# Peptides against a protein of PDB entry 6IDX: the designs that were tried, part 346

Target 1, 380 residues: chain A of PDB entry 6IDX
Amino acid sequence: KELAKLSADVTFATEFINMDGIIVLTRLVESGTKLLSHYSEMLAFTLTAFLELMDHGIVSWDMVSITFIKQIAGYVSQPMVDVSILQRSLAILESMVLNSQSLYQKIAEEITVGQLISHLQVSNQEIQTYAIALINALFLKAPEDKRQDMANAFAQKHLRSIILNHVIRGNRPIKTEMAHQLYVLQVLTFNLLEERMMTKMDPNDQAQRDIIFELRRIAFDAESDPSNAPGSGTEKRKAMYTKDYKMLGFTNHINPAMDFTQTPPGMLALDNMLYLAKVHQDTYIRIVLENSSREDKHECPFGRSAIELTKMLCEILQVGELPNEGRNDYHPMFFTHDRAFEELFGICIQLLNKTWKEMRATAEDFNKVMQVVREQITRA

## One batch from the design tools (peptide; made by RFdiffusion4, then SolubleMPNN)

Design b2_p30_2_s3 (from b2_p30_2, 19 letters changed)
Fold by OpenDDE base, seed 2:
Structure b2_p30_2_s3 (fold): chain B 380 residues (1-380), chain A 30 residues (1-30)
Amino acid sequence: as target 1 above (380 residues)
Amino acid sequence: SKYDEAIKAQIKRLKKQNREEIKKELEKAE
């Protein structure tokens, strides 16, 4: 206890470290010896003193042994650990992850996402904050190729719904630090969309063209028996598809793939359209058919609208931006669904279609409609 | 890394949080 109190002082810390005191503390943790009376209290103060000493930045985090890491990870994985031990252990793990790439690799192997998520299902907001902060630290330190895997693991373990139910909808006001950690998690999640947002469609890629063809099929052939293979000549088929792509509201109705060559939003717009068509098929078909049957020049061009809306949403949500220290603004909506961006797109495209009708817009009013929709989205 | 500044920020926040939580705990133990 006195050591923990004194370890806050840099002068004491320097002297204690010079006497190899920190090595003694690490060995106490490594030994795991539960035989002492008041072991939990002693361990809590040991971890506290260790953390305070290390936070002075005098000693490298790389000094810790694999045995030490395993002991700390063990305290986080145990269900009935003292709150103080758990808090210090989470903080030590986060410090190791953030300060050392080698320690990150070791910790990422020892700790599961499920273990961290279990610490979100508690009433203690401080524990919840340390758990989310450690998740964010792991995400920040992850190689780019592993970040998507982490996000998939979060979805599989229902991280967002757990955060929503236990943190956001908790009976306690959200503190500034928790709000920041939620913001960071949101930003890191949106940054996974950046790759698709910056991916240009290749007009020569048949697989990508087949997705556009699938959008056409879902809109116009959903009730047609697949047995009516459009068997007639290649030219009539091309002319028919050109008409269909015009009805879908693509700018380039001859080669719709060209509409997805602009970045942003690139392929992310196509992903949103395909998600809408597959997950909200009735809504998609309704929007397309309502506009495809209009001969009054008040048709809302779905394809163009979807692309520009995707771009607008990327701008509003600041997709690709890095976490800012001064921001605490998170959107609870983005914790309601694993595909929250695509769901937001589905809501906003309906809003756009409604606004277009209400304004009695024509193609010349497109930018005005988009401005009104932007204002509606940003006020919500 | 593109996140180097965010990592540095996170380290500073963590150290601040640790100091605040440790202080609260020590005050309760008095």
Scores: peptide ipSAE 0.623, ipTM 0.960, DockQ to the pose 0.820
Fold by OpenDDE base, seed 5:
Structure b2_p30_2_s3 (fold): chain B 380 residues (1-380), chain A 30 residues (1-30)
Amino acid sequence: as target 1 above (380 residues)
Amino acid sequence: SKYDEAIKAQIKRLKKQNREEIKKELEKAE
């Protein structure tokens, strides 16, 4: 206790470190000796002193042993651990993850997202904050190729739902630090879309062209009985598809792939369109057919609208921007669904279609409609 | 890494949080 109190002072810390005091503390943790009277209290103060000493930045975090890491990870994995021990253990793990790539690798092997999620299902907001902060730290330090795997693990373990139910909809006001950590998690999640946002469609890639064809199929062939014989000549089919791509509201009716060569939003727009078509098929078909049946020049060009809306959403949500320390603004909506961006797109495309009708818009009004929709989205 | 500045900032926030929480706990133990 006294050591923990004194360890806050940099002068004391310097002297204690020079006396190899940190090494003694690490050995106490490594020993795991539960035979001491008041072990939990002693351990809590030991971890406190250790953390305070290390936070001075005099000693490298790389000095810790694998045994130490395993002990700390062990405290986080135990269901009936003292709250103080748990808090300090989470903080130590986060510190190790953030300060050392080598320690990150070791910790990422020892700790699962599921273990951290268990610490979100508590009434203690401080524990919840440390757990989310550690998740964010792991995400920040993860290699780029592993970030998608982490996101998949979040979905699999229902991280968003748990955050929503236990943190956001908790019985306590959200503190500033929790709000910031939620914001960071949101930003990091949206940044997974950056690659797709910056990926140009290759007009020569048949697999990508097949996705556009699938959008056409879902819109126009899903209602048509399969009885339309495959025998209409290749040229008539091409001409038919050009008409269909016009009805879908693509700018390039001959080669809709060209509409996805602009970045942003690149392929992310196509991903959103495909998601809408597969997950919200009735909504997609309705939007397309309502506009395809119009001969009055008041048709809302779905393809163009979807692309520009995707771009707008990327701008509003600041996709690709780094977390800002001054921001604490998180959107609870983004914790309601694992595919929250695509779901938001689905809501916003309906809003756009409605707004287009209400404004009696033509193609000349396109930018004006988009501006109105932007204002509606940003006020919600 | 593109997140190097975010990592540094996270470290700074964590240290601040730790100091505040430790202070509260030590005050309760008095």
Scores: peptide ipSAE 0.626, ipTM 0.961, DockQ to the pose 0.827
Fold by OpenDDE base, seed 4:
Structure b2_p30_2_s3 (fold): chain B 380 residues (1-380), chain A 30 residues (1-30)
Amino acid sequence: as target 1 above (380 residues)
Amino acid sequence: SKYDEAIKAQIKRLKKQNREEIKKELEKAE
């Protein structure tokens, strides 16, 4: 206890470190010896003193042993009654993750997302904050190729619903630090869309062309077997496809793939369209057919609208922007669904279609409609 | 990494949070 009090002072910390005092504390943790009276209290103060000493930045975090890491990870992974031990252990893990890439690799192997999520299902907001902060730290330090795997693990473990129910909809005000950590998690999640947003469609890629063909199939021939490969079509079939792509509202009716070569939004627009067509098929078919049957020049071009809406949503949500230290604004909506961006797109494309009808818009009014829709989305 | 500044910010915030929470805990133990 006295050591924990004194360790806040930099002068004491320097002298204690010079006497190899940190090594003594690490050995106490590594030993795991529960034989001492008041072990939990002693351990809580040991971890407190260790954290305070290390937070001075005098000693590298790389000095810790693998045994020490395993002990700290063990305290987070086990059901603990002692809140202080858990809180200090989460803070120590986050510090190790943030300060050392080698320690990040070791910790990422020892701790599961499920173990961290369990610490969100508590009434203690401080514990919840440390748990989310550690999740954010792991995400920040993850190699780019592993970030999508982490996001998939979050979906599989229902991270968003747990946050929504236990943090956001909790019977307590959200503190500034929790709001910031939720903001960071949101930003990091949206940045997973950046790759697709910046991916140009290859008009020569058959697999990508097959997605556009699938959009056509779902809209106009939902009952037909996908086995009719587009390649063997007579000149009449090519002419038919050009008409269908016009009815879908693509800008390039001859080669719709060209509409997805602009980045942003690139392939992300096609992903949104495909998601809408597969997950909300009735809504998709309705929107397309309502506009494809019009001969009055008031047709809303679905393909063009979907592309520009995707771009606009990326701008509004600041996809690709880095987390800002001064921001605490998070959107609760993004914790309601694992594919919240695609769901938001589905809501907004319906809003766009409605607004287009209400304005009696023509193709010349397109930019004006998009501006009205932007204002509607940003006010909601 | 593209997140180096965000990582530095996170470290700074964590240290601040630790100081505040440790102070509260030590005050309760008196």
Scores: peptide ipSAE 0.625, ipTM 0.960, DockQ to the pose 0.833
Fold by OpenDDE base, seed 1:
Structure b2_p30_2_s3 (fold): chain B 380 residues (1-380), chain A 30 residues (1-30)
Amino acid sequence: as target 1 above (380 residues)
Amino acid sequence: SKYDEAIKAQIKRLKKQNREEIKKELEKAE
């Protein structure tokens, strides 16, 4: 206790470190010896002192042993641990993750998302904050190729719903720090869309063209058995579908793939359209067919609208922007669905279609409609 | 990494949070 109190002072910390005091503390943790009376209290203060000492930045975090990491990870994975021990352990893990790539790798192997999620299902907001902060730290330090795997793990472990139910809807005011950590998590997750947003469609990629064809199929051939795999549609078939692609509201009716060559939103727009078509098929078909049958110049071009809306949503949600220190604005909607972006797109495309009708818009009014829709989305 | 500044910010926030929480805990123990 006294050591923990004194460790806040940089002068004391310097002297204590010079006396190899941190090494002694690490050895106490590494030993795991539960034989002492008041072990939990002793351990809590040991971890506190250790953290305070290390936070001075005098000693590298790389000094810690794998045994130490395992012990700290063990405290986080235990279902019944003292709150102080848990808080300090989460903070130590986060510190290790953030300060050392080597330690990140070791910790990422020892800790599961599921273990961290368990600490969200508590009434203690401080514990919840440390848990989310550690998730964010792991995400920040993850190599690019592993970030998608982490996001998939979040979905599999229902992270968003747990946050929504236990944090956002927790019948208590959300503190500024929690709000910031939720914001960071949101930003990091939305940044996974950046790759798709910046991916140009290859008009020669048959698999990508087959997605566009699938959009046509779902809209116009919905009653036909999917067993008609689009056989190698000879060039002659492309000309036949020009009318359908016009009805879908693509700008390039001959080669709709060209509409997805602009980045942003690139392939992300196609992903949204396909998601809408598969998950909300009735909504998709309705939107397309309502506008495809119109000869009054008041047709809302779905394809063009979907692309521009995707771009707009990327701008509104700041996809690709880095987390800012001063921000704490998170969207609760982000936590309502694992595919929240695509669901938001589905809501917003309906809003766009409605707004288009209400305004009696023509193709010349397209930009005006988009501005109105932008205002509606940003006010919601 | 593209997140280097975000990482630095996170470290700073964590240290602040730690100081505040430790202070509260030590004051209660008193």
Scores: peptide ipSAE 0.626, ipTM 0.961, DockQ to the pose 0.845

Design b2_p30_2_s4 (from b2_p30_2, 19 letters changed)
Fold by OpenDDE base, seed 2:
Structure b2_p30_2_s4 (fold): chain B 380 residues (1-380), chain A 30 residues (1-30)
Amino acid sequence: as target 1 above (380 residues)
Amino acid sequence: MKYDEAIKAQIKLLKKRNRELIKKELEESE
């Protein structure tokens, strides 16, 4: 206790470190010896003093042994650990992960996101904050090849649902630090969309062209028996498809694949359109058919609108940007659904279609409609 | 560069949380 108090002073910390004091503290943790009266209290103060001494930045985090890491990871993995030990252990792990790539690698082998999820299911918001912050630290320090795995772990319905139910919908006001960590986690999750946002469609890729054809099929052939595939000659078929792609509101109605060569939003726009068409088929068909049947120049071009809306959503959500210090603006909606971006797109495309009708817009008003929709989304 | 800045920001926040934790514990122990 007195050591923990004195460790706040940099002069004391320097002298204590020079006397190999940190080595003694690490050995106490490494020993794991529960034989002492008041072991939990002693251990808690030992971990506090260790953390405080290390936070002075006099000693490299790389000085810690694998045995020390395993002991600290063990305290986080044990369900019956004292809350005080748990909180300090989470803080030490986060410190090790953030300050050392070599320690990150060792910790990533010893600790899973699944183990940290249990620490989100508590009423203590401070423990929850340390648990989310450690997840964020692991995410930030993950090599590019492992970020997708971390992201998949976050995209797991379980982690998202636990954050939603125990953190966001908890009985306590969310503190600024927790709000920031939720923001960080959200931003890191949205960065997974960056790859798709920056992926150009290849107009020569038949598989990608088949997705566009599937959008056409869902919109116009959903009630047609697949047996009545019009066996009409290749030219009539091509002319028919050109008409259908015009009705879908593609800018390039001859070759819609060209509309997805612009990055951003690239293939992410096609992903959103396909998600809408498959998951919200009735909404998709309604939007397309309401606009495809209009001859009054007030048709909302769905394809163009979907692309520009996807781009706008990427801008609003800062897709591909890293988390900024001082921000705490997380969106609870992104914790409500596994495909929250695509669901947001589905809501916003309906809003766009409604706004287009209300404004009695034409193709010349497209940018004005998009600006009004942007203002509506950013105020919500 | 961008990741290093985000990591540094997290380290700064962690150190702040740690100081607040230690302060609270010392106050509860008096």
Scores: peptide ipSAE 0.474, ipTM 0.921, DockQ to the pose 0.790
Fold by OpenDDE base, seed 4:
Structure b2_p30_2_s4 (fold): chain B 380 residues (1-380), chain A 30 residues (1-30)
Amino acid sequence: as target 1 above (380 residues)
Amino acid sequence: MKYDEAIKAQIKLLKKRNRELIKKELEESE
């Protein structure tokens, strides 16, 4: 206890470190010896002193042993641990993850997302904050190729629903720090869309062209087998497809793949359209057919609208931007579904179609409609 | 790295949160 108090002073910390004091503290943790009276209290103050000393930045975090890491990870993984030990252990792990790439790798192997999620299912907001902050730290330090795997693990472990039910819908006010960590998690999750947002469609890629053809099939031939490969069509079939792509509201009726070569939103717009068509098929078919059957110049071009709406949503949600230190504005909606962006797109495309009808818009009014829709989305 | 600024911000917030935690725990132990 006294050591923990004194460790706040940088002069004391420097002298204590110079006397190998941190090594003594690490050995106490590494020993795991429960033989002392008041072990939990002693351990809590040991971890406090260690954390305070390390927070001075005099000693590299890389000095810690693998045994120490395993002990700290062990305290976080135990179902019945003292809250004081748990808080300090989470803080130490977060510090290790953030300050060292080598320690990140070791911790990412020792700790599961499921273990961290268990600490969200508590009434203590401080524990919840440390758990989310550690998740954010792991996500920030993850290699780019592993971030999608982490997001998939979050979905599999129901992270979003647990946050929604135990944190956001909790019977207590959300503190500023928790709100910030939720914001950070939201931003990091949206940044997974950046790759697709910046991916240009290759008009020569048959697999990508088949997705556009599938959109046509779902809209116009919902009962027809997918087996009719688009490539074998007679000139009459090619002319038919051009008409269908016009009815779908693509800008390039001859080669709609060209509409997805602009980045942003690139392939992300096609992903949203395909998600809508597969997950909300009735809504998709309704939107397409309502506009495709109009001969009055008041047709809403679905393909163009979907692309520009995807771009607009990326701008509103700041996709690809880093989280800012001073922000704490999270949207509870984004914790209601694992594919919240695509679901938001599905809501907003319906709003766009409604607004288009209400305004009696023509193709010349397109930008005005988009501006009204932007205002509606940002006020909701 | 792409997230270097975000990591630095997170470290700063963690240090702040740690100070608050330590202060609270020391006060509760008196």
Scores: peptide ipSAE 0.495, ipTM 0.927, DockQ to the pose 0.855
Fold by OpenDDE base, seed 5:
Structure b2_p30_2_s4 (fold): chain B 380 residues (1-380), chain A 30 residues (1-30)
Amino acid sequence: as target 1 above (380 residues)
Amino acid sequence: MKYDEAIKAQIKLLKKRNRELIKKELEESE
């Protein structure tokens, strides 16, 4: 206790470190000697003193042993650990992850997302905060190629639902720090969309063109029995498809792939359109057919609208931007679904279609409609 | 790295949170 108190002082910390005091503390943790009276309290203060001393930045985090890491990870994985030990252990793990890439690698092997999620299912918001902060730290330090795997693990472990139910909808007001960590998690999650947002469609890639063709098929052939033989001549089909792509509201009716060459939003717009068409098929078909049946200049161009809406959502959500230290504006809606961006797109495209009708818009009003929709989205 | 600034920010916040935690716990133990 006194050591923990004194460790807050930089002068004391420097002298204690110079006397190999941190090494002594690490050995106490490594020994795991439960035989001492008041072991839990002593361990809690040992971890406190260790954390305070290390937070001065005099000693590298790389000095810690694998045995120490395993002991700390052990405290986080044990179901019946003292709350004080758990909280300090989470803080130490976060510190190790953030300050050392080598320690990150070791910790990422020892700790599972499932173990951290268990600490979200508690009434203690401080523990919840450290658990989410550690998740954020692991996500930040992850190699770019592994970030998608982490996001998939979050979906598989229902992280968003657990956060929603146990943190956001908890019986206690959300503190500023928790709100910030939720914001960080949200930003990091949306930044996974950046690659797709910056990916240009290759107009020569047949697989990508087949996705556009699938959008056409879902919109216009969903009611047609697959028995209508593929026998109509290739030229009549091309002309038919050009008409269909016009009805879908693509800017380039001849080659809709060209509409996805602009980045942002690149392929992310196509992903959103395909998600809508597959997951919300009735909504998609309704939107397309309502506009395709209009012979008036009041047709809402779905393809163009979807692209520009995707771009707008990326701008509103600041996709690709780093989390700001001063922000705590998380959106609870983004914790309701694993595909929250695509679901938001599905809501917003319906809003756009409604707003277009209400405004009696023409193609000339497109930017004005988009501005009204932007204001509606940013006020919700 | 792309997230270096975010990592530095997170470290700063962690240190602040740790100081607040430690202070509270030391006060509760008195």
Scores: peptide ipSAE 0.500, ipTM 0.927, DockQ to the pose 0.849; fails the geometry check
Fold by OpenDDE base, seed 1:
Structure b2_p30_2_s4 (fold): chain B 380 residues (1-380), chain A 30 residues (1-30)
Amino acid sequence: as target 1 above (380 residues)
Amino acid sequence: MKYDEAIKAQIKLLKKRNRELIKKELEESE
């Protein structure tokens, strides 16, 4: 206790470190010896003192042993641990993850997001904050090849549902720090859309062209079996498809694939359109057919609108940007669904279509409609 | 570069949170 108190002072910390005091603390943790009376209290203050000493930045985090890491990870993984020990252990792990890539690698092997989920189910918001912050730290330090795995871990319905139910919908006000960590988690999750957002469609890729054809099929041939392979189209069939792609509101109705060559939003727009068409088929068909049957120049071009809306949503959500200090604006909606971005797109495309009708817009008003929709989305 | 800044920001917040927690723990122990 006294050591923890004194460790807040940089002069004491420096002297204590010079006396190899930090090594002694690490060895105490490494030993795991529970034989002492008041072990939990002693351990809590040991971890406190260790963290305070390390936070001075005098000693590299790389000084810690694998045994130390395993002990700290063990405290986090234990179902019954003192709250103080747990909080300090989470903080130490986060510190290790953030300050050292080598420690990140070791910790990522010892701790899973699944183990941290249990710490989100508690009534203590501080523990919840440290747990989310550690998840965020692991996400930030993950190599690019593993970011998708972290995404998938976040995409686990369980983590999202727990955050939603135990953190966001908790019977307590969300503190600024928790709101910030939720924001960070959201931003890091949206950054995974960057790849798709920056992926250009290859107009020569048949599989990608088949997705566009599927959009056409769902809109216009909803009762027809998908068995008609698009490849054998006679000139009449090509002309028919050109008309259909025009009715779908593609800018390039001859080759709609060209509309997806612009990045952003690239293939992410096509993903959103396909999701809408498959998951919200009635909504999709309604939007397309309502506008395809119009001859009054007030048709809302779905394809163009979907692409530009996807781009706008990426801009609003800052897809591809990293979290900034001081922001705490998280969207609870992104914790409600596994495909929350696509669901948001589905809501926003309906809003766009409604706004287009209300404004009695023409193709010339397109940018004006988009601006109004932007304002509506950003105020919601 | 972008990740390094985000990491530094997170470290700064962590240190702040740690100080607040430690302060609270020490005050509750007196």
Scores: peptide ipSAE 0.479, ipTM 0.922, DockQ to the pose 0.845; fails the geometry check

